# Designs tried in a protein design run: peptides against a protein of PDB entry 6O8C. Part 40

Target 1, 262 residues: chain A of PDB entry 6O8C
Amino acid sequence: VGLRYEKISLPKIHPRYDLDGDASMAKAVTGVVCYACRTASTLLLYQELMRKGVRWLVELVKDDYNETVHKKTEVVITLDFCIRNIEKTVKVYEKLMKVNLEAAELGEISDIHTKLLRLSSSQGTIESSLQDISSRLSPGGLLADTWAHQEGTHPRDRNVEKLQVLLNCITEIYYQFKKDKAERRLAYNEEQIHKFDKQKLYYHATKAMSHFSEECVRKYEAFKDKSEEWMRKMLHLRKQLLSLTNQCFDIEEEVSKYQDYT

## One batch from the design tools (peptide; made by RFdiffusion4, then SolubleMPNN)

Design b1_p11_8_s2 (from b1_p11_8, 5 letters changed)
Fold by OpenDDE base, seed 5:
Formats: structure tokens, sequence, C-alpha cells
Structure b1_p11_8_s2 (fold): chain B 262 residues (1-262), chain A 11 residues (1-11)
């Protein structure tokens, strides 16, 4: 998951003075840097939306966790109640066995007791798993969302605005080169100005592309990688919670089979 | 994956 962008590069700038070539080159440069500005804006928007999504998912998973904990608690109460009742029944039958030798019934109840104790032991594993999940979701845990605020680009960085300033400078030179082309020939002074502007255009263009690559694209890629990793882990955690919930339901169902003996 | 629009056509 992520935005795809095309790799952009500046056209080759020929050192020769050529009004037609320079106008064409300037047009191409303007296009490339314009694309960089739009791309940077889109990448920023994507990251902001992803940050919102991350926060939403965290809350969703916390809700899932709380529901699972609630269900587990319910099952534990039910199971403990059933165990206590069976234990009372066992004691009664043990007393009766001394008088009437009701060994068969006692055996059956004892087996049920053993099964219930096994189910009770499994609750410890569920509890441990829930604690692990809780630790991972806690502040500073492995699934903390702090990375979403640290990685990538932010509106406060003003990257788009910085690129736009450079684009404006480049565009101005392009329009001048378009005029120069229309003149077909320039006087000596105007020719020298054109040559200097060509150097300025190169400077602004290279600065824009460097800024785009280093401050926009690179940081976006880092954010993307972190987001994908984190998202995968969160989805896995949700599956774990679902599994634990199902285990609780399974235990509840099993306990219900023995309620008639309590 | 959302694709960033292609390079705009230069007029």
Amino acid sequence: as target 1 above (262 residues)
Amino acid sequence: MEEVPLLPETE
C-alpha cells in the first residue's frame, strides 16, 4: 500500500547558447519541477491521511482488546462457579459412597472435574496472551504509533512551499526564454543576461530536485516502510485477539455441557 | 496503491 510516483529527472542542459533549445529546455525543466511540487503535495496528503488512519486503527484495536478481556472475564467467572459446584458434588458423593457404594456416579463427576480444571488451566495461557497484547499496545510498546509522528514529511516542514518558490523562479526564466526565442536574435547585453539566467535556472532546478528527493521522497519512503510494517503487525494482533475470543467461546460452550451437573 | 498522476502535458 502506498502512492506510486514516477521517477523524474531534469533534462540535459546544453552549454551552447541556443534560443530555441534553451526555451525548450526551460519548458521541460518547468514541467519537471511542477510535477515535483504536485507530487510532494500528494505525498504529504497521503501521509496525513495515513496518520489519521493509524490513530483510528489504534482505537479500534483497543476496543477489540477490551471486548476480549470482558469476554474472558465472563468465562472465568462461569468456569469458577462450575468448578466450585462440581467440587461440592464430589464431596457429597464421596460421603455417600461410604454408605451406598455409588462409585460409578462419582467416577463420572470426577472426570468432569478433571476436564474443568484443564479448562481453567487454559485460562492462564489466555491471560498471558492478553497481557502480552496489552504490553505491545501500551505507550512505548512494540506497536506504539510514535513513528507516525516522527517519520515522513509534515505540513510544518513547508516543503511544498519551498518547492513552489523555486518553481516560480524557474517559470519566470522560462517565460523570458520564450520571449527571447520570439526575438530570434538578441543584442549582446541581452544575450549575456540570457546566459546568466540559464545558469540561475540550472541552480534553481538542481536545488528543487535535490530538495524533492532528499526531503520529500526519501522521507516518504521511510514513512511508507514503517507504516507497512506497523500495519502488518496490527492486523496480526487483531487476528490474535479474534483467536483468543474464539477460545473463550469454546470454553464457554464446553462448560455449558456440564452445567446440568451443578 | 494510488498512482500519482503522470507528468502533465506541457503546452
Scores: peptide ipSAE 0.019, ipTM 0.538, DockQ to the pose 0.020; fails the geometry check
Fold by OpenDDE base, seed 4:
Structure b1_p11_8_s2 (fold): chain B 262 residues (1-262), chain A 11 residues (1-11)
Amino acid sequence: as target 1 above (262 residues)
Amino acid sequence: MEEVPLLPETE
């Protein structure tokens, strides 16, 4: 998942003075750098949208966590209550056994008690898992969203604006070269200016493309890769939370089987 | 005016 963009490159710039060729080249360069500007803007917008999505997902997962914790707590209370009731029943039957009554029922209740204690022991594992998840979601944890604020490009970098300035310079030279072409032949001074402007064009274009590649594309790709990795981990964490919730429901269901004995 | 040299070819 990510924005697809075409790899762009500058056209070949011939060193030879040629009014027609230079105008054509300048037009092509203008087009390429214009595309770079638009692409940089689009990549920035995508990243900003992704950052919003990241924040949203963090909150969603926190809500899932809280819900799971709540469910776990509910089950623990229910289980503990059931255990206490069974223990009371066991004590009553033990007293009755002293008079040789209800021995078979005591055996069954004792077995239930043992099963409930086993279920109670599993709660420790769930708690440990929840604590692990909490630590991962905490500030500075492995799933913290700090990377989203650090990686990639940001509006504050003003990359689009920087590229636009270069594009403006290039466009100005292009329009001049279009005029020069229309003149068919330039005087010596104008020819020298044209050659100088061609050098400027090359400089601006190279600077623009370097900036685009290094500051826009590369950083975007790094952001994209990091976001995909982080997203995968977050989705896995959500599945873990769901699993823990289901375990709580399973325990609750098992406990419900023994409620008639309490 | 000083003659402006030819530009290098860009790849």
Scores: peptide ipSAE 0.016, ipTM 0.538, DockQ to the pose 0.797
Fold by OpenDDE base, seed 1:
Order: C-alpha cells, then sequence, then structure tokens
Structure b1_p11_8_s2 (fold): chain B 262 residues (1-262), chain A 11 residues (1-11)
C-alpha cells in the first residue's frame, strides 16, 4: 500500500551564457519543480486520508472487541447456570445413593460436572487474552495510533505552499528567459541581469528540490512504513478476536450437549 | 511541463 512516484532530479545547469540553452534549461527546471509541487500535494492528501482510515479502523476493532466480550459474557452466564444445575442434580443423586439407588447415573452426572468445570477454567484463558488485547488497544498501548499524528507531513507544515512560492520565482525567470531568447541578442546590461537571474534560478530550484526530498518524500516514506506495520498488527489482532469468538461458540455448543442433563 | 502520474503502490 502506498503511492508510487517518479524520482525526479534537476537538469544539469551549465554556467555558459546561452540564450537558447538557458531558456530550455529554465523550462525543464520549471517542469521538475512543478511536478514536485503536485507530488507533495498528492502525498499530503494520501496521508490525510490514511489518518482517517486509521481512526476508522481503530473504532472498528474496538467494536469487534466489545462484541467478543459480550459473547464471552453470554457463554459464562450459560455455563455457570449449567454448573449450578448439575450441582443440584448431584446432590439429589447423592441422597438417593444412601438407599442404593441410581449409582450409574450419579457417576455420569459427576463426569459431566467435571467437564463443565474444565470448560469454565478455559474461560479464564479467554479473559486473559481479551485483557491483553484491551491493553494493546488502550491509549499508550502497542497499537495506539499516536504515530499517525506524529509521522509524515501535515497541512500545518505548509510544504506545498513553500514549494509553490519557489515555483513562482522560477517561473518568472523562465518567462524572462523566453523573452531573452526571442531577442536573440542582449545588450551588456541585460546580459548581466540574465546571468544573475540564472544564479537565482539555480538557487530556488535547489532549495525546492531539497525541501521536497527532505520534508516531503522522506517523511512520507516514514509514515508509509509505520502505517504498514501498524496495519498488519491490527489485522492480526482482528483475527485473534475472531478466534476468541469462535472459542466461545465452541464452548457454548459443548454446554448445549449437557443441557438435557440439567 | 512534464506530467508524471502518481500510481498506487501494489502490495
Amino acid sequence: as target 1 above (262 residues)
Amino acid sequence: MEEVPLLPETE
């Protein structure tokens, strides 16, 4: 999961004064920085959407957790009820045994009681697992989503706007170079201005590309990596919850087999 | 200006 983007680089800027070459170079630089601006904007949008998705998934998993807890509680109630009923039955048969009646039945009921108690013990394991999951989902837990707010780029960073300012400066110089090219030959003073503007172009372009790489791309990649890791963990947790739910159903089914004896 | 599309990364 993520966005693929093309690695962009600035064209080589030659120090030689050449009106045709300088106009062509300026055009290329403008294109590259323009691409950087658009890419930065797209990367930002992607991250913002992912942050929304992360929040949504957290809520979904919390709902799954609550459903599992509910099911576990239901099974515990049912199981406890069955245990109590069997215990009453055992007491009745024990009284009957005093007159040597129903010995075989007492043995069977006692075995059922033992099985039910074993099932009850397994509920403790499920509870422990649920508590572990709860701790992981809790604020400050291993699956906390705080990273989503810390990692990557944010609208408040104003990266796109900063790049756009630089792009505007570059574009102005490009348009001037296009005019200079059309003149075919410049007077001495205009030639000197052209040379100075070429230096400014280089400065702005380099600054833009450095900002793009360091403040946009690098941070995006870090966000992406963390998001993928976190997502895998969350999906695994959902599977664990499903497994626990299924275990509850299995226990419920087993208990139902003994209801005829209660 | 060169337009390079951004594509979704395939997992």
Scores: peptide ipSAE 0.006, ipTM 0.475, DockQ to the pose 0.020
Fold by OpenDDE base, seed 2:
Structure b1_p11_8_s2 (fold): chain B 262 residues (1-262), chain A 11 residues (1-11)
Amino acid sequence: as target 1 above (262 residues)
Amino acid sequence: MEEVPLLPETE
């Protein structure tokens, strides 16, 4: 579940000189850019937490893989041992059959041998599936976590700090406009400074919102989408590993039925 | 003393 944020926009900035209106506008702009700063910080934090989660999940899935491989290996050894023992038994009974003894038992043992060979053949499919999973988890594989370090925003981008600098400039102008409003009338020079500061306010605000939208929000959304896709694939892979493990247990159980004959 | 405008009048 990704972080929800509100779409924010700058208030309309009127070109007309109005001390009351300009103070109110500056307050609103300060609020919007302040929200952008907080949101950018939260979006960054979310991504950093997700990166940690991704790394954790990769290790978990690797452990699951290793466990499955171990179980598969165990079953292969057991199965091969059982097959060899049954083959020895078959050979003994075949020799006895030459003397017209134990025909019924030979048939049963031969059937068991055939079943075990079928089980052995299924191991190839499990091995192939494990190899596929391994390739997907390998560096450069389809489930590699390299995207988590490439996509989104990072602390090194200093987006929050950049926005904070702009917010500070905007806030300073807002406080000045609050003072200007209290004066009710400004001298010519102070009026010109006010007008100039209003242009600066507009510039800083526009720069802040553009930076927020393009460098914070857009990149976050790309990261979010990629993370969701990757997470679904990883969960599916874990299910596949579980299925393979269960197949190994099923084979082991089947082999155990024939251990009394070996 | 005519206050010399610090900023040009924006027409």
Scores: peptide ipSAE 0.016, ipTM 0.538, DockQ to the pose 0.104

Design b1_p11_8_s3 (from b1_p11_8, 4 letters changed)
Fold by OpenDDE base, seed 1:
Structure b1_p11_8_s3 (fold): chain B 262 residues (1-262), chain A 11 residues (1-11)
Amino acid sequence: as target 1 above (262 residues)
Amino acid sequence: MEEVPLLPETP
């Protein structure tokens, strides 16, 4: 998951004065830095969209959690009701047995009571699992989305704007070199200016590519890696919630088999 | 999610 970008490099800049070569080189440099600007913008947009997606997924998982808690509560109420009714029935039968009534039904009811108590004990495990999940989703928990706000690139960094300024400087030199090429021969003073501008072009280009690599690409890769890890953990947590919900349904179904005896 | 290739458009 993520954006693929090509690893771009600056063309080799030959130190020799050559109006045709220098114009061609300047065009190529302009193209490379222009690509870096567009890529940086796209990488930033992707991260901003991912941050929105992360927030949305957190809310979705909270809803899944609340639904699971609700279902667990329903099952607990039903189970407790059944247990209390069976306990009342057992007490009635114990009184009737003192009056010589048949013992066979008391054994069956006692077995049902034991089964219901076992089901009740399993609710404690579900509760502990829900508490663990809640702790992980809580602010400062292991699945907190704080990383999404800390990692990667942000609009406030102004990386795209910084690259655009450098691109503008490079583009101006390129347009001058295109004019110089059209003149075919420069006066001595103009030749010296051209040589100095070539050095400036190299400086701006190197600065742009360094900034792109260190402040855009590297930070994006770190954001991507953390995003993938966090996403896997969140998906696993959703599966756990679904499993807990299913366990609640299984308990509810089992309890329903004994409702006719209460 | 498929990685979208960002190809340099030749200026």
Scores: peptide ipSAE 0.010, ipTM 0.501, DockQ to the pose 0.017
Fold by OpenDDE base, seed 2:
Structure b1_p11_8_s3 (fold): chain B 262 residues (1-262), chain A 11 residues (1-11)
Amino acid sequence: as target 1 above (262 residues)
Amino acid sequence: MEEVPLLPETP
């Protein structure tokens, strides 16, 4: 879920000299560029918060992975112990059978041994899945957070400061145009200055909106899209880890049924 | 005195 912003555009700037119209236009331009500055700041803040969230989620998923690996290891040790004990029991019963003892008990123990070996074979699949997950979480893996540091806008880009400089220039011209409007009529020299300032206003406004669109909005949208995709993949990975953990519990539960025979 | 060029119309 990204920040919603309104698509803003500059008002039409008429080439005609009109003190009332020019003051009104300059006010509107100031408002638009002021909105761009605030929006750029908010978009930057959002990205910085998301970068913190990404780092936190990576560490959380690493913890989930380590817990799953730990649980797998416990189950493997228990299963291997159970298998070895059953194998010893089978060997004892095979020796006793040579001395006329009950065939029915050997059959049951052999069936348990077969079941335990099947459970042991499933551990290989869990291991391969954990290795895949580890590779995806590793530096340079598909779920590495390097994109969060490369994509979007950063404080070091100074986009907000650059926009603020342009806003200051625009605001200064707006205040002058308010004064010019109050005079109702300018002398020839002051009229020429007003016309030049109107050109400067246009230049600064266009530069501000281009910078906002290209360096703030576009980069933010790219960051947002990548963050959403990455987040979906990370959530899926956590579900996979949970599934693997549950498989380990299922094996542990099944092995526990045979502990009385070991 | 050079005539101040007309402002471009914003598209």
Scores: peptide ipSAE 0.014, ipTM 0.468, DockQ to the pose 0.627
Fold by OpenDDE base, seed 3:
Structure b1_p11_8_s3 (fold): chain B 262 residues (1-262), chain A 11 residues (1-11)
Amino acid sequence: as target 1 above (262 residues)
Amino acid sequence: MEEVPLLPETP
């Protein structure tokens, strides 16, 4: 979920000298660039918050992973213990069968042994899945948060400050054009200054909007897209971890049924 | 008083 912003464009700048029109145009330009500054600031803030959220989620998923690994380890220990005890029991019964004891109990114990071995084999798939997840979470893995530091805009880029400088220049010209309008007629020199300032206004405005579009908006959109993709993958990974944890619990529960035979 | 043009006349 990203911030919605309105697409803004500069008003048309007419080349003709017109004190009323130029003041109105300059006001509109000032408004547009002011909006760009505010939007750029908001987009930057959003990205910084998202970076914090990404870091937090990475740590959370690492904790989920560690918990799953721990649970797997517990289950493996329990399962190995049960297998060893059943194997001892089987050996005892095999010795007793040589002395003409009933085959029925040996069959049941052998079936339990077979079931435990099947459960043990499933641990290999859990291990491989955990290794895959670990690789994805590792530095340089598919779910590394390196993109969050590389993509988008950063405070160090000073994009908002750069836009603010341009806005200040534009605002100065706007205030001058407001004065010029109040004069209704300028002397020749003041008229030439006005025309020159109009060119400066256009230059600053164009520069501001280009900077906003290319260095703020475009980079933000790229960051947003990557963040959404990464977030979906992380959520999927958490579901996988939960599934693996549940499989460990299922195995533990199944093993517990045979503990009375050990 | 001839105003000294500070900027060239834009045609």
Scores: peptide ipSAE 0.018, ipTM 0.510, DockQ to the pose 0.125
Fold by OpenDDE base, seed 5:
Structure b1_p11_8_s3 (fold): chain B 262 residues (1-262), chain A 11 residues (1-11)
Amino acid sequence: as target 1 above (262 residues)
Amino acid sequence: MEEVPLLPETP
């Protein structure tokens, strides 16, 4: 998961004055920094979309949790009702046995009572699991989405705009070098300006690539790694909720088999 | 992994 970007590097600097070579180099540098700007913008957009997706997934999992809690509550009510009715029936049969009535039916009802009590004990495990899930989803829990706001790059950082300013400076020098190439030969003063602009070009390019690497790429990779880890944990939690829901249905189905005895 | 579309060649 994540955007793939190509590792870009600046072309080699030739110290020799060469109008054709310098124009070609400036074109290549402009291309590289232009790629960095577009990549930085794309990486920022990806992170903003991921932050929206994270918020959406949190709400979805909260809904799944609430549904599971609701289903668990329904099953508990039904189970408690069945247990109480079976206990009443057992007490009636115990009284009838004292008056010489058949012992065989009491054995079956007692077995049902024992089964229902086992089902009731399993509800404690479901409750504990739901509490664990709730704790993980709570503010400050292991699955809190706070990382999505802290990690990566943000529009407020103005990284794309900073790179664009450097790209504009580089592009201006490139267009000048294209003109210088068309002149085929420069006067002494224009040659000195060209040499100075070549130094400026590399300064701006180096600054752009350092900024791109340190403030865009590195932070994006950190965001990506955390997003993948968090996403895996959230998907696992969602599977746990589904498992708990299924356990509630299994208990409900088992209880339904004994409703004719209540 | 969506490949960042290849940048159109600068004309």
Scores: peptide ipSAE 0.008, ipTM 0.501, DockQ to the pose 0.018

Design b1_p11_8_s4 (from b1_p11_8, 3 letters changed)
Fold by OpenDDE base, seed 1:
Structure b1_p11_8_s4 (fold): chain B 262 residues (1-262), chain A 11 residues (1-11)
Amino acid sequence: as target 1 above (262 residues)
Amino acid sequence: MPEVPLLPETP
């Protein structure tokens, strides 16, 4: 998952003064840096959208957690009620056995009581698992979304604007070189200006490509890698919540089988 | 994911 972009490089630059060649080179450089600007903008937009998606997913998983906690609470209440009723029934039967009543029913009720106590013990494991999940989702937890605000590129970095300034400088030189080409021959002073502008073009182009690679692409790749790792962990956690919810339903179903005996 | 479109045709 991620934006695919082409690895762009500056064209080879010939040091020779050539009005036709220099205009063609300047055109190519302008194209490359223009692509870098657009790519940087697209990479920034993607990261901003991903940050929104991360926040949304965190809230969704919190809702799943709350639902699981609610269901667990319902099951605990029902289970505790059944246990208390069975314990009352056992005490009544124990009193009646002192008066010569059959022992067979007491055995069955005692078995039910033992099963319910086992189910009750499993609730402790569910609770511990929910607490672990809660700790991971908490501020500063292992699944905190703080990385999404720290990693990658941000609008405040003004990377696109910085690249655009360099692109404007390059484009201006390109337009001058297009005029110089149309003149076919420059006077000595204009030739020297052209040579200096060629050096400026190279400087701006190199600066643009370095900035693009180091401040846009590299940071985007780091953001992407962290986002993929975090997303896998969040999806796994969500599956754990669903599993815990299902365990609560299984316990509820099992308890329901004994409600007619209470 | 949408591929970043290729280099604009040089004007």
Scores: peptide ipSAE 0.010, ipTM 0.540, DockQ to the pose 0.020; fails the geometry check
Fold by OpenDDE base, seed 2:
Structure b1_p11_8_s4 (fold): chain B 262 residues (1-262), chain A 11 residues (1-11)
Amino acid sequence: as target 1 above (262 residues)
Amino acid sequence: MPEVPLLPETP
């Protein structure tokens, strides 16, 4: 998952004064830095969309958790009710057995009681698992979304705007070099200005590409890697919640078989 | 922008 970008590099800048070569080089540099600006913007947009997706998924998983807790609570209430009723029935039958009634029915009810107690013991494991999940989803937990706000690039960093300023400076020099090329020969002073502008072009281009690589690409890659890891963990947690929900349904179904005895 | 000093045309 993630946006693919092409690894771009600046063209070789020759130190020789050449109006045709310098105009062509400046055009190529403008193209490369323009690509960097567009890529930086796209990478930023992707991260902002991912942050929205992360927040949405957190809320969805919290809802799944709350639903599972609710279902667990319902099952516990039902199970406790059934256990209490069976215990009352057992006590009644134990009193009746003192009066010579058949032992066979008491055996069956006692077996049901034992089964219900086993089901009740499994609720402790479900509760422990839910508490673990809750701790992971809590603020500061292992699945907290704080990383999404800390990692990567943000609109407040103004990386695209910074690159655009450099692109504008480069583009101005390119347009001047296009004019210089059309003149075929420059006067001495204009030649010196051209040489100086070529150095400025190199400076701006290098600064743009360094900023793009270090502040846009690198931070995006770190965000991407963390997002992929976090997403995998969240999907796993959702599967765990589903498993716990299913266990609650299984217990409910098993308890329902004994409701006729309560 | 530092004004590039206009060097006189060397003859």
Scores: peptide ipSAE 0.023, ipTM 0.567, DockQ to the pose 0.060
Fold by OpenDDE base, seed 4:
Parts: structure tokens; sequence; C-alpha cells
Structure b1_p11_8_s4 (fold): chain B 262 residues (1-262), chain A 11 residues (1-11)
């Protein structure tokens, strides 16, 4: 998952003075740096969208957690009610057995009581699992979204704007080299200016590509990797919550079979 | 346009 971009490199800059070659080179450099600017902008946009998606997913998983906790609470209340009713019934039958009443019904009720207690024990495991999930989702937990604010590139970094400034400088030199080419031959002073501008173009281009690689691409890749890892963990946690919810439904269904005896 | 000082033509 992520934006694919082409690996771009600067064309080879020949040191030889050649008006046709220099204009062609400057055009190619302008194209490469222009691509870098557009790519940097697209990578930034992607990260901003992903940050929104991360926040949305956090809230969704919190809702799933709260629903699971609610369902668990309902089941616990129902189960505790059934246990208390069965315990009352057992006590009544124990008193009646002292008066020679049938032992068979007491056996069945005792078995139901034992089953309900086992279901109650399963609720303890669900509670422990929910506590673990809660700890992971808590601020500073293993699934905290703090990385989304720290990793990658941000609008405040002004990376696109910095690249655009360099692109503007390069573009100006390219347009001058296009004019120089049209003149076919420059006077000595104009030739020296052309050579100096060629050095400036190289400097700006190198600076742009370094900035693009180090401040845009590298940080984006780090963000992408963290995002993929975090997303996998969040999806796994969501599956755990669904499993816990299903366990609560299974317990509720089992308890419902005994409600007619209470 | 600021006149770029003419570098003397090296003979």
Amino acid sequence: as target 1 above (262 residues)
Amino acid sequence: MPEVPLLPETP
C-alpha cells in the first residue's frame, strides 16, 4: 500500500560549453525537478489523507471496544442473575430433601449451576483480554497514533515550497539558455555568464534532488512503513474484539437455554 | 537589469 513514484535522477551535466547541449540539459533538469515538486506534493497529500484515515480507524476501534464492553456487561448481569436464581432454587431443594423429596431434580439443577459457573469463569478471561486491548489503545500504548504526527512530511515543513523556489531558479536559467541557443553565439561576457549560470543550475538542481530524496522520499517511506505496521496491528486488534463479542453472544445463547429453569 | 560587470576579455 502506498503511492508509487518513479525513481528520478538528474541528467549528466557536461562541463563543455555547448549552447545546444546546455539548453537541452537545462530543459531535462527542469523536467526532473518539476517531477520532484509534483511528487513531493502528492506524497504529502497521501500522508495527510492517511493521517485522517488513522484517526478515523482509531475512533472506529474505540467504538468496537465500547460495544464489546457493553455486551460483556449485559452478559455478566444476565449470568449473575441466573446464578443467583439457581442458587436460591438449590437452597430450596436442599431444604425439601430433608423432607424426602426426589433427588433427581436437584441433580439437574446442580449441573446447571456448575455450567453457569464455568461460563462465569470465561467472562474473567474476556475481561482480561479487554483490559489488554484497552491498555494498547490508551495514550502511550502500543497502538497509539502518535507516530502519525511524528513520522513523514507535514505541510508545516514547506518542502514543496522549498522545491518550488529551486525549480523557479532552474526554470529561469533554462529560459535564458533557450535564448542563448537562439543567438547561436555569445559575446565573451555573455558566455561567462552562461557558464556561471550553468554552475548555479547544477547547484540548485543538486540541492533540489537532495532535499527531495532526504526530506520528502525518505520520510515518506518511513511513514509508509510505520503506517503499514500500525494498520496490521489495528486490524488484528479489531478481529480480537470481534472474537470477544462473539464469545459474549455464545455465552448469552447458552445462558438463555437455562432461563426456563430459573 | 543590473549590468553584470564586464569581465575583461582575457587576451
Scores: peptide ipSAE 0.021, ipTM 0.558, DockQ to the pose 0.062
Fold by OpenDDE base, seed 5:
Structure b1_p11_8_s4 (fold): chain B 262 residues (1-262), chain A 11 residues (1-11)
Amino acid sequence: as target 1 above (262 residues)
Amino acid sequence: MPEVPLLPETP
């Protein structure tokens, strides 16, 4: 998952003075740095959208957690009520047997009581699993979203703006080289200016490509890797919550079979 | 009723 971008490189800059070649080279350099600017902007936008998505997913998973905890609480209350009623019934039948009254149903009720106690014991495992999930979702937990704010590129870094400034300088030199080409021959002073501008073009282009690679692409790849790892863990956690919710429904369904005895 | 630990609302 992530944006695909093409690996771009600067064209070879020949040291020889050639008005036609220099104009063509400057055009190609302008194109490459323009692509870097657009790519940097797109990579930044992707990261900003992912940060929004991460925050949204955290809230969604918190809601899923709260729903699961609510359902667990409901089931515990229902189960405890059922156990207490069955225990009262068992005590009544035990008293009847002590006065030599046949209680044929005592065995069945005692078996139901034993089953309900086993269901009650499973609630401890659900609780421990919910506590683990809560700890992972808590601030400083293993699923904290702090990485989304720390990793990658941010609008405050002004990487796109910095690249745009360099692109503007390169574009100005390119337009001058188009004019120089149209003149076919430059005076000595104009030729020296052209040679200096060619060196400036190379400097700006190299600076732009270095900045793009080191401050945009590398940081984006690090953000992408962290986002993929975190997303896998969050999806796994959501599956765990769903499993716990289903276990609560299974217990509720089993308890409902014994409501006629309460 | 056991206090359901509400995950703190992220502001």
Scores: peptide ipSAE 0.000, ipTM 0.299, DockQ to the pose 0.006

